# Designs tried in a protein design run: peptides against a protein of PDB entry 5LHZ. Part 17

Target 1, 78 residues: chain A of PDB entry 5LHZ
Amino acid sequence: QLLKSVFVKNVGWATQLTSGAVWVQFNDGSQLVVQAGVSSISYTSPNGQTTRYGENEKLPDYIKQKLQCLSSILLMFS

## One batch from the design tools (peptide)

Design b1_p21_2 (made by RFdiffusion4)
Fold by OpenDDE base, seed 5:
Structure b1_p21_2 (fold): chain B 78 residues (1-78), chain A 21 residues (1-21)
Amino acid sequence: as target 1 above (78 residues)
Amino acid sequence: PLPSSSELMNSIRTKLTELNS
């Protein structure tokens, strides 16, 4: 279930779920899901392909850019 | 400069824990 959704200018929508997850839907059609208590993140590309990345895994730069954005968004929810 | 993968993942984990505490 959804707790709240916020619009982030030039980024997209960010939603906090009752599960403890945060779901970001980017304007380019990609998505990120991060979950409290889970050491991996989920990235879905615009074409619908989903990839999970672990906390010690080297990430592509385009993923890092989105994660940096998500990190800033998390501060907005607190 | 863009943070490392580990720094970003750690930052997210910390903030998620705080958000759900």
Scores: peptide ipSAE 0.711, ipTM 0.927, DockQ to the pose 0.806
Fold by OpenDDE base, seed 2:
Structure b1_p21_2 (fold): chain B 78 residues (1-78), chain A 21 residues (1-21)
Amino acid sequence: as target 1 above (78 residues)
Amino acid sequence: PLPSSSELMNSIRTKLTELNS
């Protein structure tokens, strides 16, 4: 279930779930899901392909850019 | 410069824990 959704200008929508996850829907159609207690993140590309990345993986730059954005968004929910 | 993958993942983990506390 959705707990709180916020519109982030020039980024997209960020939603806090009751599960403790945060779901970001970017304007380019991609998505990120991160969750407390889970060591991996979920990225869905605009074409719908989903990939999970672990904590020790080297991430593509385009993923790192979105994670940096998500990191800033997390501060907005507190 | 972009942070490393590990730095980003650690940052997110910390902030998620704080958010759900």
Scores: peptide ipSAE 0.711, ipTM 0.927, DockQ to the pose 0.811
Fold by OpenDDE base, seed 4:
Structure b1_p21_2 (fold): chain B 78 residues (1-78), chain A 21 residues (1-21)
Amino acid sequence: as target 1 above (78 residues)
Amino acid sequence: PLPSSSELMNSIRTKLTELNS
């Protein structure tokens, strides 16, 4: 279930879920899902391919950029 | 420079915990 969805200028939409997850839908068609209590993140590319990344995994720069954006969004939710 | 992967993951974890507390 959705708790709150916010429009983020030049980024896309960010949604807080009742599960404790945050779901970001970027303007480029990619998506990130991060979940409280889960040690991995989920990235979906614009072509629909989903990849999970663990907390000790080295991430591509483009993923890091999106995560940095997501971290800023999390601050807005707080 | 971009934060490291681990720094980003830790930051997100912390903020998610705070958000859900």
Scores: peptide ipSAE 0.711, ipTM 0.927, DockQ to the pose 0.802
Fold by OpenDDE base, seed 3:
Structure b1_p21_2 (fold): chain B 78 residues (1-78), chain A 21 residues (1-21)
Amino acid sequence: as target 1 above (78 residues)
Amino acid sequence: PLPSSSELMNSIRTKLTELNS
């Protein structure tokens, strides 16, 4: 269930869920889901393929760029 | 330069905990 959704200029939409997750829908059609208490993140590419990444896994640069953006968005929610 | 993967994951974990507290 949704708590709130915010529009982020030049990025897309970010939604906070009652589960403790944050869901970002990027303008390029990709998505990130991160959740408190879960040691992995979920990335969905524009073609609909979903990949989970763990805390100790080396991430592709394009994923790191989106995570850095998401990190800044989390500060906006607080 | 971008932070490392582990630095990004740690940052997100910390901020999520704060957000849900």
Scores: peptide ipSAE 0.709, ipTM 0.927, DockQ to the pose 0.854

Design b1_p21_2_s1 (made by RFdiffusion4, then SolubleMPNN; from b1_p21_2, 8 letters changed)
Fold by OpenDDE base, seed 2:
Structure b1_p21_2_s1 (fold): chain B 78 residues (1-78), chain A 21 residues (1-21)
Amino acid sequence: as target 1 above (78 residues)
Amino acid sequence: SLPSSSELIREIRELLKQLNS
């Protein structure tokens, strides 16, 4: 279930789920899902391909940029 | 400059923990 959705200017939409996950839908069509208690993150490219990344692996710069954005979003949820 | 992957994910996890507490 959806708990809260917020529009983030120049970024997209961010949704907090009752599961504890946060789902960001970026304007470029990509998506990030991060979940409390889960060590991996989920990235979906604009074409719909989903990749899971562990916290111990090196991420592409474009993913890091989106994670940095997500960090800012999480701060505004609190 | 961009933080490292591990730094970013660590920060995310910490923020998620706070959000869900």
Scores: peptide ipSAE 0.653, ipTM 0.911, DockQ to the pose 0.828
Fold by OpenDDE base, seed 5:
Structure b1_p21_2_s1 (fold): chain B 78 residues (1-78), chain A 21 residues (1-21)
Amino acid sequence: as target 1 above (78 residues)
Amino acid sequence: SLPSSSELIREIRELLKQLNS
């Protein structure tokens, strides 16, 4: 279930789930799902391919940029 | 410059922890 969704200008939509996860749908068609008790993040590319990244993996810059954006969004949620 | 991958993931995990507390 969805708790709340917020529109982020020039970024997309961020949704807080009842599971404790946060789901971001970016304008470019990509998606991120992150959750507190999980040591990995889920990234879905615009073509629909989903990849999970662990906390000790080196991430591509384009994903790091989205994660940095996500951090800013989470700050606004709290 | 961008933070490292581990720094970003750590920050996100902490923020999520706070959000769900």
Scores: peptide ipSAE 0.653, ipTM 0.910, DockQ to the pose 0.887
Fold by OpenDDE base, seed 3:
Structure b1_p21_2_s1 (fold): chain B 78 residues (1-78), chain A 21 residues (1-21)
Amino acid sequence: as target 1 above (78 residues)
Amino acid sequence: SLPSSSELIREIRELLKQLNS
């Protein structure tokens, strides 16, 4: 279930889920899902491919950029 | 420049804990 959804200018939509996850739908068509208590993140590319990345993996720069954006959004929600 | 992957993940995890507390 959705708990709260907000439109973020020049980013897309960010949603808190009742599960404790946060879901960001970026304007470029990609998506991130992160959740407390889970050591991996979920990234879906614009073409629809979903990949899970562990916390100790080296991430591509484009994903790191989106994660940095996500951290700013999380600060907004708090 | 960007933080390391592990730094970003750690930050996100901490923020999520606060958000869900």
Scores: peptide ipSAE 0.653, ipTM 0.911, DockQ to the pose 0.863
Fold by OpenDDE base, seed 4:
Structure b1_p21_2_s1 (fold): chain B 78 residues (1-78), chain A 21 residues (1-21)
Amino acid sequence: as target 1 above (78 residues)
Amino acid sequence: SLPSSSELIREIRELLKQLNS
């Protein structure tokens, strides 16, 4: 279930789930899902391909940029 | 420059912890 969904200008939509996850739907069609207690993040590309990335693997810059954006969103949620 | 991957994920995990506390 959804706790709240927030429109983020020039980014997209960020949704907090009752599960403790946060789901970001970016304007470019990509998505990120992060979950408390889970050591990996889920990225879905605009073409619908979903990839899970572990906390210790090297990420592409475009993923890092989105994660940095997500960090800012999480700060706003708090 | 961008933080490292591990730094970003660590930060996110900490923020999620705070958000859900």
Scores: peptide ipSAE 0.652, ipTM 0.910, DockQ to the pose 0.858

Design b1_p21_2_s2 (made by RFdiffusion4, then SolubleMPNN; from b1_p21_2, 8 letters changed)
Fold by OpenDDE base, seed 2:
Structure b1_p21_2_s2 (fold): chain B 78 residues (1-78), chain A 21 residues (1-21)
Amino acid sequence: as target 1 above (78 residues)
Amino acid sequence: SLPSSSELISEIRKLLELLNS
Protein backbone atom coordinates (compact mmCIF):
# COMPACT_ATOMS: atom_id res chain seq x y z
CA GLN B 1 0.00 0.00 0.00
CA LEU B 2 0.98 3.60 -0.60
CA LEU B 3 1.75 5.72 2.43
CA LYS B 4 2.83 8.97 0.82
CA SER B 5 3.64 10.15 -2.70
CA VAL B 6 5.66 13.26 -3.39
CA PHE B 7 6.31 14.99 -6.68
CA VAL B 8 9.96 15.92 -7.03
CA LYS B 9 10.62 18.60 -9.61
CA ASN B 10 12.87 17.49 -12.45
CA VAL B 11 13.10 13.99 -10.97
CA GLY B 12 9.70 12.32 -10.86
CA TRP B 13 7.56 10.76 -8.17
CA ALA B 14 8.72 9.29 -4.90
CA THR B 15 6.44 7.03 -2.93
CA GLN B 16 6.83 5.66 0.56
CA LEU B 17 5.17 2.28 0.97
CA THR B 18 3.71 0.84 4.14
CA SER B 19 6.16 -2.02 3.72
CA GLY B 20 9.03 0.34 4.47
CA ALA B 21 10.10 0.52 0.86
CA VAL B 22 10.61 3.66 -1.16
CA TRP B 23 9.69 3.64 -4.82
CA VAL B 24 10.96 6.30 -7.19
CA GLN B 25 9.49 6.69 -10.66
CA PHE B 26 11.88 8.83 -12.65
CA ASN B 27 10.84 11.09 -15.51
CA ASP B 28 12.81 8.97 -17.97
CA GLY B 29 10.57 6.02 -17.21
CA SER B 30 13.04 4.16 -15.03
CA GLN B 31 12.30 3.11 -11.46
CA LEU B 32 14.15 2.35 -8.26
CA VAL B 33 12.85 0.40 -5.30
CA VAL B 34 14.79 0.25 -2.06
CA GLN B 35 13.62 -1.60 1.02
CA ALA B 36 14.63 -1.43 4.65
CA GLY B 37 16.28 -4.64 5.78
CA VAL B 38 17.10 -5.76 2.25
CA SER B 39 20.68 -5.63 1.04
CA SER B 40 19.75 -5.35 -2.64
CA ILE B 41 18.18 -2.62 -4.74
CA SER B 42 15.76 -3.01 -7.62
CA TYR B 43 16.19 -1.04 -10.82
CA THR B 44 13.68 -1.08 -13.66
CA SER B 45 14.82 0.36 -16.96
CA PRO B 46 12.49 2.42 -19.16
CA ASN B 47 11.78 -0.67 -21.25
CA GLY B 48 10.49 -2.47 -18.18
CA GLN B 49 13.43 -4.75 -17.52
CA THR B 50 14.08 -5.19 -13.81
CA THR B 51 17.44 -6.03 -12.29
CA ARG B 52 18.41 -6.50 -8.66
CA TYR B 53 21.83 -5.36 -7.51
CA GLY B 54 23.61 -6.39 -4.34
CA GLU B 55 25.42 -3.96 -2.09
CA ASN B 56 28.84 -5.22 -3.14
CA GLU B 57 28.25 -5.09 -6.89
CA LYS B 58 29.75 -2.41 -9.05
CA LEU B 59 26.85 -0.40 -10.43
CA PRO B 60 26.66 1.44 -13.75
CA ASP B 61 27.14 5.17 -13.42
CA TYR B 62 23.60 5.94 -14.55
CA ILE B 63 22.23 3.88 -11.68
CA LYS B 64 24.65 5.43 -9.20
CA GLN B 65 23.40 8.86 -10.25
CA LYS B 66 19.83 7.82 -9.55
CA LEU B 67 20.82 6.35 -6.19
CA GLN B 68 22.46 9.61 -5.25
CA CYS B 69 19.23 11.36 -6.16
CA LEU B 70 17.27 8.83 -4.12
CA SER B 71 19.44 9.58 -1.09
CA SER B 72 18.42 13.22 -1.33
CA ILE B 73 14.77 12.20 -1.59
CA LEU B 74 15.02 10.05 1.53
CA LEU B 75 16.33 13.06 3.41
CA MET B 76 13.26 14.99 2.26
CA PHE B 77 10.90 12.32 3.59
CA SER B 78 12.51 12.39 7.01
CA SER A 1 32.76 12.44 -8.84
CA LEU A 2 30.25 9.79 -7.84
CA PRO A 3 30.54 7.85 -4.61
CA SER A 4 31.21 4.14 -4.85
CA SER A 5 28.33 1.71 -5.19
CA SER A 6 28.82 0.40 -1.69
CA GLU A 7 28.92 3.90 -0.22
CA LEU A 8 25.66 4.83 -1.93
CA ILE A 9 23.85 1.67 -0.89
CA SER A 10 25.15 1.96 2.66
CA GLU A 11 23.86 5.52 2.88
CA ILE A 12 20.47 4.51 1.51
CA ARG A 13 20.18 1.67 4.01
CA LYS A 14 20.89 4.02 6.90
CA LEU A 15 18.39 6.58 5.65
CA LEU A 16 15.73 3.91 5.17
CA GLU A 17 16.26 2.70 8.70
CA LEU A 18 15.86 6.24 9.97
CA LEU A 19 12.73 6.77 7.87
CA ASN A 20 11.12 3.61 9.20
CA SER A 21 12.11 4.10 12.82
Scores: peptide ipSAE 0.633, ipTM 0.908, DockQ to the pose 0.855
Fold by OpenDDE base, seed 1:
Structure b1_p21_2_s2 (fold): chain B 78 residues (1-78), chain A 21 residues (1-21)
Amino acid sequence: as target 1 above (78 residues)
Amino acid sequence: SLPSSSELISEIRKLLELLNS
């Protein structure tokens, strides 16, 4: 279930879930889902392909940029 | 410059814990 959804200027929509996860829907159609207690992140590309990445994997810069943006969003929600 | 993948994910995990506390 959705707890709270906020529009983030120049980013898209960020939603806090009752599960403790945060779901970001970026303007380019990609999505990120992160959850406490889970050592992996979920990234969905604009074409709808979803991939889970572990914290020890080297991610491409475009995903790292989105993660950095997500960090800012989490600070916003706090 | 961007942090490493592990640093970013670690940071996110910490922030999530804060959010859910």
Scores: peptide ipSAE 0.633, ipTM 0.909, DockQ to the pose 0.861
Fold by OpenDDE base, seed 4:
Structure b1_p21_2_s2 (fold): chain B 78 residues (1-78), chain A 21 residues (1-21)
Amino acid sequence: as target 1 above (78 residues)
Amino acid sequence: SLPSSSELISEIRKLLELLNS
């Protein structure tokens, strides 16, 4: 269930879920889902492929850039 | 340059905990 969805200019939509997750839908069609209490992140590429990355896994730079953006969004939510 | 993967994920986890507190 959705708690709050916010439009982020030049980024997309960010949604806080009742589960404790935050879901970002980027303008390029990609998505990130991060969840409290879970040690992995979920990235969905524009073509619909979903990959989970662990906290000790080396991420591609484009994923890191999106995570950095997500961090900024989380700061806005708080 | 970008922070490391582990640094980013660690930061996100901390922010999520704060958000859900």
Scores: peptide ipSAE 0.634, ipTM 0.908, DockQ to the pose 0.840
Fold by OpenDDE base, seed 5:
Structure b1_p21_2_s2 (fold): chain B 78 residues (1-78), chain A 21 residues (1-21)
Amino acid sequence: as target 1 above (78 residues)
Amino acid sequence: SLPSSSELISEIRKLLELLNS
């Protein structure tokens, strides 16, 4: 269930879920889902492939950039 | 430069905890 959605200029949409998750839909068609209490993140590429990454895994720069963006969004939600 | 993967994930987890507190 959705709690709130925020439009982020030149980024996309960020949605806070009642589950404690935050879902970001980027303009390039990719998506990130992060969940409170879960040590992994979910990334969906524009082609629809979904991959979960643990916090001890080395991430590609393009995903790190999106996570950095997500971090900024979370700060705004708070 | 970008933070490390673990730093980013850790930061996000902390922010989520704060957001859901």
Scores: peptide ipSAE 0.634, ipTM 0.908, DockQ to the pose 0.857

Design b1_p21_2_s3 (made by RFdiffusion4, then SolubleMPNN; from b1_p21_2, 7 letters changed)
Fold by OpenDDE base, seed 3:
Structure b1_p21_2_s3 (fold): chain B 78 residues (1-78), chain A 21 residues (1-21)
Amino acid sequence: as target 1 above (78 residues)
Amino acid sequence: SLPSSSELISEIRKLLKELNS
């Protein structure tokens, strides 16, 4: 279930889920899902492929950029 | 430039915890 959805200019939509997860739908069609208490993140590419990355895994730069953006969004929610 | 992967994920986890508190 959705708790709160926020439009983020030049980024897309960010949604808090009642589960404690945050779901970001980027304008390029990609998505990130991060969940409290879960060590991995979920990235879905624009073509619909989903990859989970562990917290100690080296990430591609384009993923890191989106995670940095997500961090800013989370700060905004607080 | 960009933080490391682990730094980014650590920050996100911290912020998620705060958000859900």
Scores: peptide ipSAE 0.663, ipTM 0.916, DockQ to the pose 0.866
Fold by OpenDDE base, seed 2:
Order: sequence, then structure tokens, then C-alpha cells
Structure b1_p21_2_s3 (fold): chain B 78 residues (1-78), chain A 21 residues (1-21)
Amino acid sequence: as target 1 above (78 residues)
Amino acid sequence: SLPSSSELISEIRKLLKELNS
């Protein structure tokens, strides 16, 4: 269930879920889901393909950029 | 420059913990 959704200018929508997850829907159609207590992140590309990445994997730069953005969003929610 | 993958994920995990505390 959705707890709170906020529009982030030039980024997209960020939603806090009752599960403890945060879901970002980027303007380019990609998505990130990060979940409290889970050691992996979920990235969905604009074409709908979802990939999970572990905390010790080397991530592509385009995903790292989105994670950096997500970090800023999490600070906004707090 | 971008932080490393592990640094980013570590920060996110920390912030998620704080958000859900």
C-alpha cells in the first residue's frame, strides 16, 4: 500500500510504501525499488525488464546516478 | 565523480533504516 507520494521536479515520482520500501518512478520510464531490511535493490528499465543487484555488485554508472538521486530523495522524506 | 556502488547502497540502507525507525 502507498503511504506517501511526492513529485520530484526533473526526476519523477517517489513513493513511500507501508512495507518500508521506497519506489521511484523516473521520468525516463525506469524505476528503482529499495526495501528496508533487504540487501538488494530492484531496477526496472524503461522496457520493463527488472534486475536485482546485490550490495557488493559493481553497478552500471546509469544506475549509480539514479541511486545517488534516490539517496537525496530519502533525505527529503525524513 | 560518482561514489562506489557499495558506498551508495550503504548510504541508502542507512537512510531507509532512519526513515522506518
Scores: peptide ipSAE 0.663, ipTM 0.915, DockQ to the pose 0.824
Fold by OpenDDE base, seed 4:
Structure b1_p21_2_s3 (fold): chain B 78 residues (1-78), chain A 21 residues (1-21)
Amino acid sequence: as target 1 above (78 residues)
Amino acid sequence: SLPSSSELISEIRKLLKELNS
């Protein structure tokens, strides 16, 4: 269930779920899902491929950039 | 330069915890 959805200029949409997850839908068609209590992140590429990354896994720079953006969004929600 | 993967994920987990507290 959706708790709150916000439009983020030049980024896309960010949604807080009742599950404790935050779902970001980027303008480029990619998506990130991060969730409290879960040690992995979920990235979906524009072509629809979903990959889960563990907390000790080295991430591609383009995903790190999106995570940095997500961090800023989380700060906005707080 | 970008933060490390572990730094980013750690920060996100921290912020998520705060958001859901």
Scores: peptide ipSAE 0.663, ipTM 0.915, DockQ to the pose 0.857
Fold by OpenDDE base, seed 5:
Structure b1_p21_2_s3 (fold): chain B 78 residues (1-78), chain A 21 residues (1-21)
Amino acid sequence: as target 1 above (78 residues)
Amino acid sequence: SLPSSSELISEIRKLLKELNS
């Protein structure tokens, strides 16, 4: 279930779920899902391909940029 | 410059914990 959704200018929509997850839907069609208590993140590309990345994996810059954005969003929710 | 991957993931985990506390 959704707890709340927030519109982020020039980014997209961010939704907090009752599960403890945060779901970001970016304007470019990509998505990130991060979950409390889980050491991996889920990224879905605009073409619908989903990849999970672990904490110790080296991420491409475009993913890092989105994660940095997500960090700012999490601060906003708190 | 961007933080490292591990720094970003660690920060997100920290913030998620705070958000759900």
Scores: peptide ipSAE 0.662, ipTM 0.915, DockQ to the pose 0.823

Design b1_p21_2_s4 (made by RFdiffusion4, then SolubleMPNN; from b1_p21_2, 8 letters changed)
Fold by OpenDDE base, seed 1:
Structure b1_p21_2_s4 (fold): chain B 78 residues (1-78), chain A 21 residues (1-21)
Amino acid sequence: as target 1 above (78 residues)
Amino acid sequence: SLPSSSELISHIRELLKQLNS
């Protein structure tokens, strides 16, 4: 269930879920889902493949860039 | 320059904690 959805210029849509998770749908078709209390993040590539990455895994730069963007979005919601 | 993966995820988790407070 959705709590709040905001359009983020040059990024896409960011949604806060009732679960406490934040869901970002990027313009390139990829998606990120992050949630407090969970040690992994969920990334869905544009082709629909979903991968969970643990906190201690080395992430590709393009995912790190999206996480950095997501970090800024979280500040918007606060 | 980008932060490390662990730094990013840890930072996000902290922000989420604050958001859900």
Scores: peptide ipSAE 0.682, ipTM 0.916, DockQ to the pose 0.884
Fold by OpenDDE base, seed 2:
Structure b1_p21_2_s4 (fold): chain B 78 residues (1-78), chain A 21 residues (1-21)
Amino acid sequence: as target 1 above (78 residues)
Amino acid sequence: SLPSSSELISHIRELLKQLNS
């Protein structure tokens, strides 16, 4: 279930779920899902392919950039 | 420069922990 959704200018939509997860839908069609207590992140590319990355994996730069953006978004929910 | 993958994920996990507290 959705708890709160916010529009982020030039980024997309960010939604806090009742599960404690945060779901970001970027303007380019990609998505990130992150959740406390889960060691992996979920990235969905614009073509709909989803990949989970562990905390010790080397991430592609484009995903790192989105994660950095997501970290800023998390501060907006506080 | 971008932080490392582990630094980013660790940072996010901490923020989520605080958000859900």
Scores: peptide ipSAE 0.680, ipTM 0.915, DockQ to the pose 0.877
Fold by OpenDDE base, seed 3:
Structure b1_p21_2_s4 (fold): chain B 78 residues (1-78), chain A 21 residues (1-21)
Amino acid sequence: as target 1 above (78 residues)
Amino acid sequence: SLPSSSELISHIRELLKQLNS
């Protein structure tokens, strides 16, 4: 369930879930879901394909950029 | 330059832990 949803200018929507996860819907149509108790992240591309990446897995730069953005959003929520 | 993948994910997990405290 949704706990809090925030519109982030030039980024998209960021939602905090009651599960403790954070869900970001980017303007380019991609999505990220991250959660403290899970060692992997979930990325959904604009075409709807979802991929889970492990903590020790090498990420492409475009996903790293989105994670950097997400980290800034997490600071906003706190 | 961007941080490494593991650094980013580890950092995010820590921030989430603090957020849910």
Scores: peptide ipSAE 0.682, ipTM 0.916, DockQ to the pose 0.895
Fold by OpenDDE base, seed 4:
Structure b1_p21_2_s4 (fold): chain B 78 residues (1-78), chain A 21 residues (1-21)
Amino acid sequence: as target 1 above (78 residues)
Amino acid sequence: SLPSSSELISHIRELLKQLNS
């Protein structure tokens, strides 16, 4: 279930879920889902392909950039 | 340059922990 959704200018929408997860829907159609207590992140590309990345897995730069953005969003929620 | 993948994920996990505390 959704707890809170916020519009982030030039980024998209960020939603905090009751599960403790945060879901970001980027303007380019991609998505990130991160969850406390889960060692992996979920990235969905604009074409709908979802990939899970482990915490010790090398990420593509474009995903790292989105994670940096997500990090800033999490700070906003605090 | 960008931080490492593990640094980013670790940082996010910590922020999530704080957010849900």
Scores: peptide ipSAE 0.680, ipTM 0.915, DockQ to the pose 0.869

## One batch from the design tools (peptide)

Design b1_p22_1 (made by RFdiffusion4)
Fold by OpenDDE base, seed 1:
Structure b1_p22_1 (fold): chain B 78 residues (1-78), chain A 22 residues (1-22)
Amino acid sequence: as target 1 above (78 residues)
Amino acid sequence: SWNMTQATEVKEKVEHFLSNSS
């Protein structure tokens, strides 16, 4: 269930879910989900493939870039 | 539902992932 959605210029949409997750829908069609209480993050590529990453994994650069973007978004939420 | 604890955890989690991957 959606709680709050914000439009982020040149990025896409960021949504807070009642589950405690933040769901980012990037303009390139990819998606990122980070959820409180869950040790992994999920990335969905534009073609719909979803991959989960653990906190100790080496992330692909494009994932790191999107996480950095999310970090900036979360900073604005505070 | 969303609260300050959840917000903090999500923020810290993202930073943790970034740190561990660097």
Scores: peptide ipSAE 0.674, ipTM 0.917, DockQ to the pose 0.600
Fold by OpenDDE base, seed 2:
Structure b1_p22_1 (fold): chain B 78 residues (1-78), chain A 22 residues (1-22)
Amino acid sequence: as target 1 above (78 residues)
Amino acid sequence: SWNMTQATEVKEKVEHFLSNSS
């Protein structure tokens, strides 16, 4: 269930879910989900393919960039 | 539902992912 959605200029939409997750829908069609209590994050590419990454994995640069963007969004939420 | 503890955890998790991937 959705709690709150915030439009982020030139990025997309960030949504807080009742599950404790943050769901970002980027303008390029990709998605990122980070959830409290879950050790992995999920990235969905524009073609719909979902990949889960563990905390200690080396991430592709484009994923890191999106995570950095999410970090900035979370700072704004606080 | 969403609370401050969850918010903090998500924030810290993102930072950990970024740090561990650097």
Scores: peptide ipSAE 0.674, ipTM 0.917, DockQ to the pose 0.655
Fold by OpenDDE base, seed 4:
Structure b1_p22_1 (fold): chain B 78 residues (1-78), chain A 22 residues (1-22)
Amino acid sequence: as target 1 above (78 residues)
Amino acid sequence: SWNMTQATEVKEKVEHFLSNSS
């Protein structure tokens, strides 16, 4: 269930879910989900392929960049 | 519902992933 959505200029939309997750829908069609209580994060590419990453994995640079964006987005929910 | 604890955990999780991937 959706709780709150914010528009992020030049990035896309970020939504807080009642589950405790943050769901980011990027302008390029990719998606990122980070959820409280879950040790992994999920990335969905524009073509719909979803990959989960553990906290000790080395992330591809393009995903790391999106996570960095998410860090900034979280400040908007303050 | 979204609360401060969840917000903090998500923030810390993101930072953790970024640190481990640097």
Scores: peptide ipSAE 0.673, ipTM 0.916, DockQ to the pose 0.647
Fold by OpenDDE base, seed 5:
Structure b1_p22_1 (fold): chain B 78 residues (1-78), chain A 22 residues (1-22)
Amino acid sequence: as target 1 above (78 residues)
Amino acid sequence: SWNMTQATEVKEKVEHFLSNSS
C-alpha cells in the first residue's frame, strides 16, 4: 500500500510504502527501492530488469547518483 | 506501517550504501 507520494521536480515520484520502503520512480523510467529491514537495495532499469545490490557491492555510477538523489529526497520526508 | 524508526533506518541505509560505494 502507498502511504504518501510526492512529486519531485526533475526527478520523478517518491513514495513511502506501508512495508517501510521508499520507492522512487525516476523520469528515465528506472526505479529504486530501499526498505527498512532489508539489507539490499533494488534497482529496476527502464526495460524492467531488476537487480539487487548488497551494501558492500560496488555500485555503478548511475546508481550512486540515484542514491544521492534519494538521500536528498529523504530529507523531504522528515 | 511507516514510522520514524523506519524512516531513520532507510536514511542510514542509503548513506551506508553511498559510503561503501565511494
Scores: peptide ipSAE 0.674, ipTM 0.917, DockQ to the pose 0.590

Design b1_p22_1_s1 (made by RFdiffusion4, then SolubleMPNN; from b1_p22_1, 13 letters changed)
Fold by OpenDDE base, seed 1:
Structure b1_p22_1_s1 (fold): chain B 78 residues (1-78), chain A 22 residues (1-22)
Amino acid sequence: as target 1 above (78 residues)
Amino acid sequence: EWDLEQLQKVLEKVQRFLELSA
């Protein structure tokens, strides 16, 4: 189900799935999955616990940081 | 090969999340 993966220095791996979702595996062991058309984003902590966040939800700072990182990665494709 | 259309949609979603969460 992997479409393509790219190694991002000092960040980890970013993968686009055939579903269209972007899956980021950070060096700290956490993961982020974002897919258009889905109302929430998925974050998995290093211990494997997964939490979903809605777009109007107040996000923890570490989530904002990882989303900002993902934004920077995606802008490389613009 | 990258699906650029989907990547753009994901980017827009990410930016929306960042803007809506103050």
Scores: peptide ipSAE 0.774, ipTM 0.942, DockQ to the pose 0.899
Fold by OpenDDE base, seed 3:
Structure b1_p22_1_s1 (fold): chain B 78 residues (1-78), chain A 22 residues (1-22)
Amino acid sequence: as target 1 above (78 residues)
Amino acid sequence: EWDLEQLQKVLEKVQRFLELSA
């Protein structure tokens, strides 16, 4: 279930779920889901393929960029 | 409303992932 959503210019939509997870829907059709207390993050490509990444894992550059974007969004709430 | 405590925990996790990624 959705708790709150915000439109982010040139990025897409960022939503907090009732679980506490943050769900970002990027303009390119990709998605990120990050939840505290879970050992991995979830990335879904525009074609619908989902990949989970653990910490200490080498991330593709496009994933790093999206995580950096998410970091910037979250800092707006601090 | 936003759950700010959870947002902070997510931020910390994101930062950790970025720092640990090779």
Scores: peptide ipSAE 0.775, ipTM 0.942, DockQ to the pose 0.883
Fold by OpenDDE base, seed 5:
Structure b1_p22_1_s1 (fold): chain B 78 residues (1-78), chain A 22 residues (1-22)
Amino acid sequence: as target 1 above (78 residues)
Amino acid sequence: EWDLEQLQKVLEKVQRFLELSA
């Protein structure tokens, strides 16, 4: 369930869910879900394939780039 | 309304993931 959403120019949409998770829908059709207290992050590719990554895993460069983007978005709230 | 406390926790998690994957 959605709590609040914001449009981010040249990125897409960022939404906070009632669970506290942040859901980002990128312009390329991919998605990222990050929630505190959960050991992994969730990435969904444009074709709909979902992959979960643990904190000690080596991340693909495109995932790192999107996490860096999310970090920048979240810093706007602090 | 935004839950700023949860947003801060998510930020810390994201930064941790980036640091550990570097």
Scores: peptide ipSAE 0.774, ipTM 0.942, DockQ to the pose 0.924
Fold by OpenDDE base, seed 2:
Structure b1_p22_1_s1 (fold): chain B 78 residues (1-78), chain A 22 residues (1-22)
Amino acid sequence: as target 1 above (78 residues)
Amino acid sequence: EWDLEQLQKVLEKVQRFLELSA
């Protein structure tokens, strides 16, 4: 279930789920789902392929960029 | 309504991932 969504210009939509997870739908069609208390993050590519990454795992640059973007979005709430 | 406590925890997790991957 959705708690609330916000439109972010030049990025896409960021939504908080009732689980506490944050779901970002990027303009390029990719998605990120991040939830505290879970050891991994979820990335879905525009073609629908989903990959989970652990915190000590080397991340692809495009994932780092999207995480940095998410960080910037979340800082709006601090 | 936003759950700010959870948002903060997610932020900390994201930042941790970025730091550990670097």
Scores: peptide ipSAE 0.775, ipTM 0.942, DockQ to the pose 0.896

